# Ledger of designs, part 79: peptides against a protein of PDB entry 4M9S

Target 1, 135 residues: chain A of PDB entry 4M9S
Amino acid sequence: SRGLVGVECITPYSYKSLAMALQRCVEVLSDEDRSALAFAVVMPPGVDIPVKLWSCVIPVDICSNEEEQLDDEVADRLKRLSKRGALLSGKRMPVLTFKIDHIIHMFLKHVVDAQTIANGISILEQRLLEIGNNN

## One batch from the design tools (peptide; made by RFdiffusion4, then SolubleMPNN)

Design b1_p21_3_s1 (from b1_p21_3, 13 letters changed)
Fold by OpenDDE base, seed 1:
Structure b1_p21_3_s1 (fold): chain B 135 residues (1-135), chain A 21 residues (1-21)
Amino acid sequence: as target 1 above (135 residues)
Amino acid sequence: SAEVAKALRESLARYVKEVEE
């Protein structure tokens, strides 16, 4: 499995105090990290998801097609996001996983366009079929 | 669609549980 290529997202939404704070955090991210965060909306909130599955939807433009390199790049992005407070939470044991918080997920649903979400879901569906984890 | 999204989320949850076992 590999990430998306050439997809970048920006979250311009600012309405509530919490949203504004989150938007500030989003604005200082690199384009790649911001895109990674955007596509996190595709994942169910509150679930510890392995990096391998994150790599199904996280955009990767520079890395080779080797899964190990892609997973490492995705992991690095997610690690950076996890260090930005409540954006993501990482867990190393027993398996390296990342989880999106419910509040962050709710925020993303408001700032990520519907088409991007739909595309992400479609891509995730396809790749889950490929890796045989849809049953 | 919402139904597809739900199904995927459930599938992911099952997978996570399998990995943790």
Scores: peptide ipSAE 0.105, ipTM 0.672, DockQ to the pose 0.023
Fold by OpenDDE base, seed 5:
Parts: sequence; structure tokens; C-alpha cells
Structure b1_p21_3_s1 (fold): chain B 135 residues (1-135), chain A 21 residues (1-21)
Amino acid sequence: as target 1 above (135 residues)
Amino acid sequence: SAEVAKALRESLARYVKEVEE
């Protein structure tokens, strides 16, 4: 498991009402949830993504890196995000999945550090390849 | 999981191209 000490967000849309609202939502998040949200930008928008795949990029600091516990912790974080300003949309059946909306994704694309995005994409690509080879 | 991974990889590939543009 990997964790982030903190995420800095800068947006050119500070004067837009939607961006301001989203910024407020982000500001009240815990550091852990904010980090999770930051890495959500790595995922393609509008796609229902299983928690297992989210766990490939969402950093976990305190929890064990065991797969089962990791997935549970990631799921909890994503659930919290889904309850705050509809940052994510969750589905329980048939499989627990989460989806990032295009609007939220676009916001994150501009506020999350470009290097963080690039690194996250690389990590996801590599881990997806591993999953594809092993399953 | 393999099927989902494949689909996601394809979607991600499209996304990466968009980011790089």
C-alpha cells in the first residue's frame, strides 16, 4: 500500500459557482479521503469500476495491505466520497462499483497535480496488465 | 476480472490520449 501526506489543489475555475462548491466539498474532507479523491482522476469518467480496481490506485496509509482489508478500506473511502457532494456514484449490485462523473473528473483534472495524474495512470496501467496476466 | 480489466485498459488508453493532447 502507498499513501500521500497531502494533496495540493489549484484551480483556474475559482470564480465559477460549481468549482467553488466542489472546492468547499474537497476542503472538508479528511486528508485520506482527499487523497483518494485525487487519485480518482486516474479513472475514466462515466465507467462503473469495481472496488478491486480502485484499490490499485487509492492510497492506504494505516490499513493492512492485505487484499481483503485493503478493498474494504478503499470501499469505505469511496462510500464517504459518494455521500459528499456526489463526488462519486456507487452501486452495490451485482458488484460493488464506483463511478466518477464527467464534471467531477474535469474538475479534478485541473486541480490535481499533473505529475500525480501521470504517475497514477502508469501505476494503474501496470497493475491492470498484471491482473490481466494472472486472471 | 480479466474482462473488466481489458475494458478498463481500453477506456484508459483513450483517456491517456485525451490527456496527452
Scores: peptide ipSAE 0.110, ipTM 0.690, DockQ to the pose 0.033
Fold by OpenDDE base, seed 2:
Structure b1_p21_3_s1 (fold): chain B 135 residues (1-135), chain A 21 residues (1-21)
Amino acid sequence: as target 1 above (135 residues)
Amino acid sequence: SAEVAKALRESLARYVKEVEE
């Protein structure tokens, strides 16, 4: 498993807005799904990204280091997020991918802790390099 | 960051190529 500390997304927005609606969606998520959503901010918005790449940054604590299991768990979390207020959009063909919308991404930029974002970027950079070297 | 975006694009390109093979 790849252990990352769980993160909660909290918005200070108090006005009736999209932000409030999104906050309510976030509040009903499990801790694991909230963590997944938080790290989604690391991804560029508007891009269909395969699960393998999502798994580079999504924390998974409950499964082994077997890649297939990790990807499956990540996929399940992303699927749940896609069903919760359209936090993500999924595409099954030709390859299972998920995309974060620009609006959601902007929301996350404001509500996710800056250190979390920085850490996620660092992790993604490292693992993408590893993938690049191994492929 | 720009570097992350670049790396991601490159990774995506490689992945897509692998899937298509």
Scores: peptide ipSAE 0.086, ipTM 0.651, DockQ to the pose 0.020
Fold by OpenDDE base, seed 4:
Structure b1_p21_3_s1 (fold): chain B 135 residues (1-135), chain A 21 residues (1-21)
Amino acid sequence: as target 1 above (135 residues)
Amino acid sequence: SAEVAKALRESLARYVKEVEE
């Protein structure tokens, strides 16, 4: 399976303005939703990514290990993020996907250290490989 | 995975605090 790599982007918005605009949204998130948002930095911006791929990196601690339940829980988290400050953009048809915009991705890239981002990408790649091997 | 999640969460939390200061 193909791994995902982060992409750099350019934004006309100042870092301070972006940070201030997103601060309130981040503050009101639950720990779980905040973690989900953090891991969004692993995904390439501007790409509609199926929930199945999001489930490879979004941590889920409450629901069972059943794949269907995991996907549903991940989807719920991503939906909440999409409704709060448009942190993500959701698309329902033809397949449920979520996308992180370049601007939001830049925010996360500046907040999360490079090593942590790299580790997240590595985890994603490993799990994608596992999915590929099972198919 | 848990360690990475924790690190990401902490990074965001630290940033929020920095902006509030």
Scores: peptide ipSAE 0.020, ipTM 0.543, DockQ to the pose 0.228

Design b1_p21_3_s2 (from b1_p21_3, 10 letters changed)
Fold by OpenDDE base, seed 1:
Structure b1_p21_3_s2 (fold): chain B 135 residues (1-135), chain A 21 residues (1-21)
Amino acid sequence: as target 1 above (135 residues)
Amino acid sequence: SKEVAKKLLESMKKYVEELEA
């Protein structure tokens, strides 16, 4: 599975306390990690999601044809995000999963471009259908 | 995982519906 390429999140500054704090966290991220965070908005909040499914929407440049390497790259990005407070929650056992919190999700829903959200959801649905049909 | 993907897909359908409401 491959993510989107070249899509970046735009996070406008807010004077609300929560938004302000989150904006600061977002600003220190790399472009790639920030983009990964943006596309977390397409995931349902509060659900432990395996890395393989994250890789369906997380933007990753084409650097390898090996799926494991792509998943590893996605995992690394998500791990970095999980170290930034409440942005993501990682779980190693029994399977490596990541979860976006409802509060963070609401923030992203308001700052990520609506068309980006729509496109991301569409792509995720398409890829999930493919996974469901092929396995 | 097929089962997880299926469940996620169902949740996404509901999520999209909520976004469009």
Scores: peptide ipSAE 0.115, ipTM 0.721, DockQ to the pose 0.033
Fold by OpenDDE base, seed 4:
Structure b1_p21_3_s2 (fold): chain B 135 residues (1-135), chain A 21 residues (1-21)
Amino acid sequence: as target 1 above (135 residues)
Amino acid sequence: SKEVAKKLLESMKKYVEELEA
């Protein structure tokens, strides 16, 4: 299933041009990167999130990647997104983190499929609880 | 990362509440 709906984003007039630019950026992404971007909507905006936590929601085909490489694969996707119109902001120090800003997050809320959002939230919550219980 | 996970979980709960309202 496609994570993003091919519907024009409805935003305030002040951000209309930005929304259009973002839509163009999304359209040129690979299917995998576009999917990763879609699931970024479940993260709170403006927060530097460690890659490990991103890996809780970013879908990766585990049949094509070793489990130990999951974080690396996720990081690579997020890095590519950070290079595409600054869809994400990466920070390497002190640990590798990525952040989605409020404007992009708001954009995603309008274009990401509702079921994708719901599923992503559910999965993230479950995995966060597991992490909390194991530590 | 446990502390970060806890904070993220709390943020997610708030986010879900906002989406459902």
Scores: peptide ipSAE 0.119, ipTM 0.723, DockQ to the pose 0.034
Fold by OpenDDE base, seed 2:
Structure b1_p21_3_s2 (fold): chain B 135 residues (1-135), chain A 21 residues (1-21)
Amino acid sequence: as target 1 above (135 residues)
Amino acid sequence: SKEVAKKLLESMKKYVEELEA
């Protein structure tokens, strides 16, 4: 399955400028959305990534393994993140994609726990391999 | 498109490798 167990994002950074703003954004997120944000760290920054690929690592454990339902849930989470302090940038055309900015990505690399990053990387590698073999 | 997807996947694979290094 594509789903992962949700992992809470921790923000140990001091309250200064951008870090302060980002921490506030993270703190007000639901557990599910915060988990989604955490796993965004495994995506390359500055790239418009289709929802299908996001769904490879975004933790969704409450819906079926059907791709349509999974993608819809992931898309909703990413959309909410895009409305919170520009954590993500979404595009609707030609295909629904989301992008993480370099600055946000850099922030996440420092505040997301190492285990979450490691797990996300492992899952992404596996999913990318599977996608590559199936198309 | 398939070509765009392939390129993106390759880019992401490369990125993952960089993260692990």
Scores: peptide ipSAE 0.091, ipTM 0.716, DockQ to the pose 0.029
Fold by OpenDDE base, seed 5:
Structure b1_p21_3_s2 (fold): chain B 135 residues (1-135), chain A 21 residues (1-21)
Amino acid sequence: as target 1 above (135 residues)
Amino acid sequence: SKEVAKKLLESMKKYVEELEA
């Protein structure tokens, strides 16, 4: 397996209609997709981010550690999320990217554990530095 | 991806600062 352990999300704002709607969307996700969504919180909102960078933080349990296969699996998860309540928005051209909107990101910031967020950010930063140094 | 990674890193730094504020 690769990445962070999946996290369950609970919102203190479930009384609000928007939060309730988002919570319902989250509840119908598979465990893997829900985990992927949770770690989307470490990404800056409103930015089209290439799948390669998403793969730095999205946990994959079944897929091989091979980079090419990892990217494909991550892309599939993100695609599913983009089709579920518009949790993400994807672009195919010029490069496959995904973006999390501010509203959804704000929701995640409140439902994902703070330590998980901190750890995810740390991992992402480390991976980004590695990419910057090696590519 | 290198250039994008650099930009993302900068964004992450700002994000961390916002979270810690």
Scores: peptide ipSAE 0.109, ipTM 0.718, DockQ to the pose 0.033

Design b1_p21_3_s3 (from b1_p21_3, 10 letters changed)
Fold by OpenDDE base, seed 5:
Structure b1_p21_3_s3 (fold): chain B 135 residues (1-135), chain A 21 residues (1-21)
Amino acid sequence: as target 1 above (135 residues)
Amino acid sequence: SKEVAEKLLESMKKYMEEIES
């Protein structure tokens, strides 16, 4: 299990309208979706990223030995996030990808724990190298 | 996905440089 339980967000921009709106959106998310959103900060903003690569960092509570099942679960979470305003932008064609906007990314960068970000980046780099070596 | 992964890796390197500066 790679899932995280809950995310607390503290930002010096709490009184800014954008931050407040985003915090409200985050508060109504499930724990799983909120965790997925938190790890979206690891991704570079403005890039259409395939689900397979998202699955490298998005935590999933249900362990799956099948990569397809993992990707499906991750895709479902990302799809839900994309339905929550501008949290994520999904694209079905030519392949299923998701993108985090610069504004959302900036918000997450200030509310997600720095160590979590650092760890996530490290994990992603390692897994990307593995993909490069194996495929 | 290999090519995309490589591109993402490069983007991440740039991102890491930005956040560590």
Scores: peptide ipSAE 0.060, ipTM 0.673, DockQ to the pose 0.033
Fold by OpenDDE base, seed 4:
Structure b1_p21_3_s3 (fold): chain B 135 residues (1-135), chain A 21 residues (1-21)
Amino acid sequence: as target 1 above (135 residues)
Amino acid sequence: SKEVAEKLLESMKKYMEEIES
């Protein structure tokens, strides 16, 4: 059984080439979108995740504390990421979800600093527990 | 979604274990 954080590459060359292409995509992102992408690494790859759960880790500065506004802003960022080199895969039906592919996840795991990953995981865990307790 | 959150939480626990090991 493969782990959540690792998959086999077809070839080392293919991985390197793809990583270089991904790096170019990352370099042209806005600071906000790049930040959102960085925190996507805390999500398990290959899973269609509802926007509500993405909002648990994607940093957003909003004027209102309304959950709807938060989800909308997060969704907009994720949509932009999905349009750039398929950094994410969006699905509207049956509900709006986004998925990070294994190859993208592997890339992020190597370029995002360990402390950011650890912090993101901790925050997500805490917020998921809160969601579970409140619903 | 509570069900999805619960499943994700379980996945995250496994993920954290892999990262820390």
Scores: peptide ipSAE 0.060, ipTM 0.672, DockQ to the pose 0.039
Fold by OpenDDE base, seed 3:
Structure b1_p21_3_s3 (fold): chain B 135 residues (1-135), chain A 21 residues (1-21)
Amino acid sequence: as target 1 above (135 residues)
Amino acid sequence: SKEVAEKLLESMKKYMEEIES
């Protein structure tokens, strides 16, 4: 997989081909990774976002309530997504972050349920406020 | 994380405004 960063849609045909390619990538994902990808639409595109903030919206069911385990599981999912057609871009330094590209984000806005997007945004806003109050 | 959270909120607000315009 070469990734989609820097690719421009020049014609409607190009858009259709890109959408088909992305659909194929999504179909081969596990249920948990596909879910993580869906919620990535909540994030603004082109921004390097720390795993801690991704964990605010990515649904994870873990045995322990330890925050470190939550972040690790989220990071693993995001890492797998970054390896699958560069659905995300990962960066380790100075801190571990992931970024969603504009093209991928645009695709997700059209395929993810509108209510899911709205709920995700609300949840993220609430949790960001909590983080701000606790730090 | 606080600073990043604030920046993210601002980015989201800006993005939402662009979508709604």
Scores: peptide ipSAE 0.058, ipTM 0.663, DockQ to the pose 0.036
Fold by OpenDDE base, seed 1:
Structure b1_p21_3_s3 (fold): chain B 135 residues (1-135), chain A 21 residues (1-21)
Amino acid sequence: as target 1 above (135 residues)
Amino acid sequence: SKEVAEKLLESMKKYMEEIES
């Protein structure tokens, strides 16, 4: 399912309309889910990314430090986002992954501040290097 | 996954170059 993204209009105002719809979807999110969505801009669009790697950038402040619980919490947030106008696309098999589409990514690039994006990328790079070195 | 992480890291490098230009 494509959700809001799948509702394509062949009009000069298709993108503007989509942006407005996306903005409305963002406004009804909880603070935590909205934060998760914001940091999704750090990920490259069109790539199926496992939850473990999403957890490298999605902020979690209310659950245990155990990896299992962190991944579960992140997965729950991403699942909620995937159910709201296809902000993300989830894939359960063979491994649970989530993907951000290009159009959503483009939207986020314009609404998330540049410093947040830069910080998120830096954090992700650091944690990916740690994964690569320690595992 | 280590392999996926490495691939993602490479993608991120390319992404960074793209957004910085």
Scores: peptide ipSAE 0.061, ipTM 0.674, DockQ to the pose 0.035

Design b1_p21_3_s4 (from b1_p21_3, 14 letters changed)
Fold by OpenDDE base, seed 4:
Structure b1_p21_3_s4 (fold): chain B 135 residues (1-135), chain A 21 residues (1-21)
Amino acid sequence: as target 1 above (135 residues)
Amino acid sequence: SAEVARRLRESLAEYVKKVLE
């Protein structure tokens, strides 16, 4: 396995072409889905991440704080992203997971606002701590 | 499983500290 640390570089030409294509995909997203995509940058690329962990960083404002509802809403957003330009890759078995590709992750690191990244990191760290304390 | 979840959480936390911060 490649692990969580590091991103493999691509050629400048490939990056530019893909970045343009990805930008088109991003532009047609709803505000909510675009926000979800932005926060995906805090996840390690190339890893199948369970929805529960995605819910630690994906902002959801339209449902209650009940865990089941939160996870379902997050899953729906991630599913939509997976259908648009393969921004994410979903897997249902053995458990529902989503994965961000290295190339897309590199794109996000360049286009997502630094403050958004910082906020995502802060939120993730806090919620991971909470999950750990409850177990 | 609970073990898988724990390992993922730990790996994720490490990733954030070493790569994104």
Scores: peptide ipSAE 0.070, ipTM 0.679, DockQ to the pose 0.033
Fold by OpenDDE base, seed 2:
Structure b1_p21_3_s4 (fold): chain B 135 residues (1-135), chain A 21 residues (1-21)
Amino acid sequence: as target 1 above (135 residues)
Amino acid sequence: SAEVARRLRESLAEYVKKVLE
């Protein structure tokens, strides 16, 4: 199962910075969307990543294990993130992809807890291995 | 498409090893 328990991101940054603006954006997210954003830290910045690969690390705890449904749920979350403070950049053509910008990624590296990052890395590695073996 | 996906997966794996680990 690719389902993960939601993790909230807490930022210690104060006003007078882009970090504060980002913090506000993060705070108004749902728990599920905030968790999705947290795990986005494991993706390389500036790269258009297909939803299929995002689904390797984005936590989906309610949706069924059907691949199509999982991808749709992930896509919806990523789309909401792209609209909320431009946390991600979505591209519809030719394939639905999402990209995390360098600035956002740098922010996440500092505010996402180490355990979440470690878990994301572990999960990503496992999922990538599975995808590679099933090709 | 499969080739692109493969390359991207490899890039991700390398990124994880080099940057995040």
Scores: peptide ipSAE 0.087, ipTM 0.691, DockQ to the pose 0.029
Fold by OpenDDE base, seed 1:
Structure b1_p21_3_s4 (fold): chain B 135 residues (1-135), chain A 21 residues (1-21)
Amino acid sequence: as target 1 above (135 residues)
Amino acid sequence: SAEVARRLRESLAEYVKKVLE
């Protein structure tokens, strides 16, 4: 199952101007969207990542395990994040992908707790193995 | 493309291992 419990993204207020702006953006997010943003830290910055791969780490609590529904829910969350300034960049063609910027990634790397990062890495590795074994 | 997806998954796994771990 790809369902995960929401994780908190901790962002201290001792930042410069850009970080403060990002902090404000994070504060207005729902718990689910904030969790999605937190787990984005495990993705390589500057790379267009397909939604299917995002779904390997983005936590989903209520939706079914059906890939179609899961991907749609993940896509919706990522779309919302992409509308919050520079948090994510979405691309619809040729396939739906999302990209995290280097600056945002650096921000997340410092504000997301180490355990969350470790969990995200572990989950991603596990699910990538599953995808590989099913092919 | 399945091939593109495969390469991306592999590169992602390497990134996680080398950079984040």
Scores: peptide ipSAE 0.085, ipTM 0.690, DockQ to the pose 0.029
Fold by OpenDDE base, seed 5:
Structure b1_p21_3_s4 (fold): chain B 135 residues (1-135), chain A 21 residues (1-21)
Amino acid sequence: as target 1 above (135 residues)
Amino acid sequence: SAEVARRLRESLAEYVKKVLE
């Protein structure tokens, strides 16, 4: 399993209207969705990222190691996030992708703890190497 | 699509190295 306990977000911009609104949005998320959102910080903003790549960093607590199930679960989480304000933008065609906005990304960089970011980076790098070696 | 995926992976790797680390 790759699931992580929910992440708490603290920001020095707590009194900024945008930050406050985003914080409220984050607070109403489930622990799993909030964790997924936290790890979105490792993705470049403004880029349509295929679900397969999202699955490299989004923590999913699934019993099966099947890649198809992982991608489906990740997609579901990202879809939920896309329905919560402007956290993510999803596209179905030509392939299923999700994009994090620059504003949201900047917010996450300040509220997600350094250790979580470091872990996400490490995981992404590891998975990218694996993908590269297997193809 | 495979080529696009490869390019994207490379871009991600570079992004991580240059921006997030």
Scores: peptide ipSAE 0.074, ipTM 0.686, DockQ to the pose 0.029

Design b1_p21_4_s1
Fold by OpenDDE base, seed 4:
Structure b1_p21_4_s1 (fold): chain B 135 residues (1-135), chain A 21 residues (1-21)
Amino acid sequence: as target 1 above (135 residues)
Amino acid sequence: DEEIRRVAEALRRRLAELRAR
């Protein structure tokens, strides 16, 4: 299925209807899953992002210091999000990746507070530098 | 992982754009 990546002529009505539907989907999320969704806004839309890189921005409160457990917990959250209203699109092959659609991303840009976005970008930048230095 | 590295590099290049938005 072509993700909502197409140039949809978003009418104001379509946008409002979609926003309402998405808000309803967000309201029923757990606090943890809602937080994960909020930080998904820092990822570029339409890109298949490996779970390892999602783990750079998705906050995990209770996880062992093991990197593997962090990735697993993040993957579980992203999987739950992918099952709800196409908030994310997952692929299993060649590696487990998740993608945020342009429409969802646009929605998040309007509803996620600026401070959260700024923090997410800062965290991502730092973690990407660390990954780059270790490779 | 080569794929992770490639995507990470692409993300780094786009960070400036993300901040500008």
Scores: peptide ipSAE 0.439, ipTM 0.882, DockQ to the pose 0.034
Fold by OpenDDE base, seed 3:
Structure b1_p21_4_s1 (fold): chain B 135 residues (1-135), chain A 21 residues (1-21)
Amino acid sequence: as target 1 above (135 residues)
Amino acid sequence: DEEIRRVAEALRRRLAELRAR
């Protein structure tokens, strides 16, 4: 009988205190970075996601006709978010990826507008179909 | 890009599961 040692993750921080801290971190972001963070809720937590897939849901105001410039702009936004506390975790190798943590994802799920989430899911689904057909 | 395709497929499956709940 392998006893599942339940790692009781005693988070010493009350959910309320963590939420308040995260809210303050979000409030000091630029409008663009805050928007990018909002759409990050569409991504599954704990998964290293390539920048190209992030670019499917992160809105970019700069009309770049080149796909490479779009990915670079998205990457810059995600990098800024990764530098603001534990909002995102970036990896450079083997490919540039970003991951949202479970705690941040749970926070976003509660604070991001339901319509924004629904739109993000719809956009991601459409873009994933396009990628699947073209690659 | 095979890696992007694999991740994209995994994401699609997860989104389908989220909609089913």
Scores: peptide ipSAE 0.439, ipTM 0.882, DockQ to the pose 0.034
Fold by OpenDDE base, seed 1:
Order: structure tokens, then C-alpha cells, then sequence
Structure b1_p21_4_s1 (fold): chain B 135 residues (1-135), chain A 21 residues (1-21)
């Protein structure tokens, strides 16, 4: 039995249909969840990223300086996004991580403002350096 | 957490490379 490795040729039509579906999904998000999704574009696609690192880029309106509360709120937002289609994929073991799919990432690169992307990258770089220096 | 540190370092390197391109 020769397994036809169906090269799913993502036809331009499939991409257009997917983009339209994704746009509709984005439009029904709350402002907070939409903002979280926008900043997800700064993460590399296909990588399981711990919530702690997501918290470096996802803006949260929490007045508390407690890291635990920040991570919990970020986790809740990412969980909501993961329940909406293929926006994010969550993994619980060994630690809670979220991954952005390559197709979603490509979509976000086209719809998220370039300045927002640039700012998000800069913020993430700074926060990662701080984490590295504290270790 | 060692895993967080490892992923953070990997991300930092990747972002630096993306900026350099």
C-alpha cells in the first residue's frame, strides 16, 4: 500500500478562505484577546513557549506586580485563544506552553501593524536579556 | 526553571538573528 503522501498543496484559494475565516475569528475577539493575539506574532512559529515567556510580550492590565498573577492572566488569555480554531496550540506537560502555528503566524504578519511587530520584538528582546541576567 | 532559561536563550538568539537580517 503506497501511502500517497498527499502534498497538501495549499492552493491560493485555500489560503484566501483560511484568511477570511481567521479574520472573522479575530473580529469577534475581545480587545484584550485581540491584543494578545497581535503580540503573538513576535514569537517564532512551531515552538512550544512557556507561559512565563509569553508574559514578556502580552500586555496585561494587572496592577499587581506579582509574577504569579501576571502569568495566570496571560495563561487565561492564551487558553481562550487556543479554543478559537487553530490560533494557538496548548500543551500542559511537562510545563504549560503555547505554540503559534506557522500559517497563523504568516497571517498575523500581514494583518498586524509593522510598528506593533517591531515594538513587540524590542520588548521581548529586552525582557529576555533581563531574565538571562537574573539567572 | 532550567527549561524556561533554555527556551529564553534560544529565543534571544533567534530574535537577534532576525534583527541582523
Amino acid sequence: as target 1 above (135 residues)
Amino acid sequence: DEEIRRVAEALRRRLAELRAR
Scores: peptide ipSAE 0.438, ipTM 0.880, DockQ to the pose 0.032
Fold by OpenDDE base, seed 2:
Structure b1_p21_4_s1 (fold): chain B 135 residues (1-135), chain A 21 residues (1-21)
Amino acid sequence: as target 1 above (135 residues)
Amino acid sequence: DEEIRRVAEALRRRLAELRAR
């Protein structure tokens, strides 16, 4: 399964307290990492998701033709996000997984545009069906 | 991969919940 085409989809919003801090963290991200974070909203919070499944919704350049390259690029983006406070939590064993926290997920639901969320859900649904059919 | 498939199926079941929120 191929990842999404890279899309810029985060705009700044004004929030207080934690939301404001998170917004500031988002604003200093690269466009690619910010896009990756936006699409993280389609994942359920509190679940350790394998990189392969993240690659279903994290935008990667279409020039990446090999699945391994896609997963590596996605992993790198998610790793960078994990280093930015509590944006994501990475787990290396037994397999590399990433988890979005409930608070971050709630934040993203408010700051990511509705169309991006809807598209991300649809794409995830499609990719998950394909994975299910391919065993 | 069986584990990936299992997690994928679990995610798929939760998509309806995400859409409803």
Scores: peptide ipSAE 0.435, ipTM 0.882, DockQ to the pose 0.033

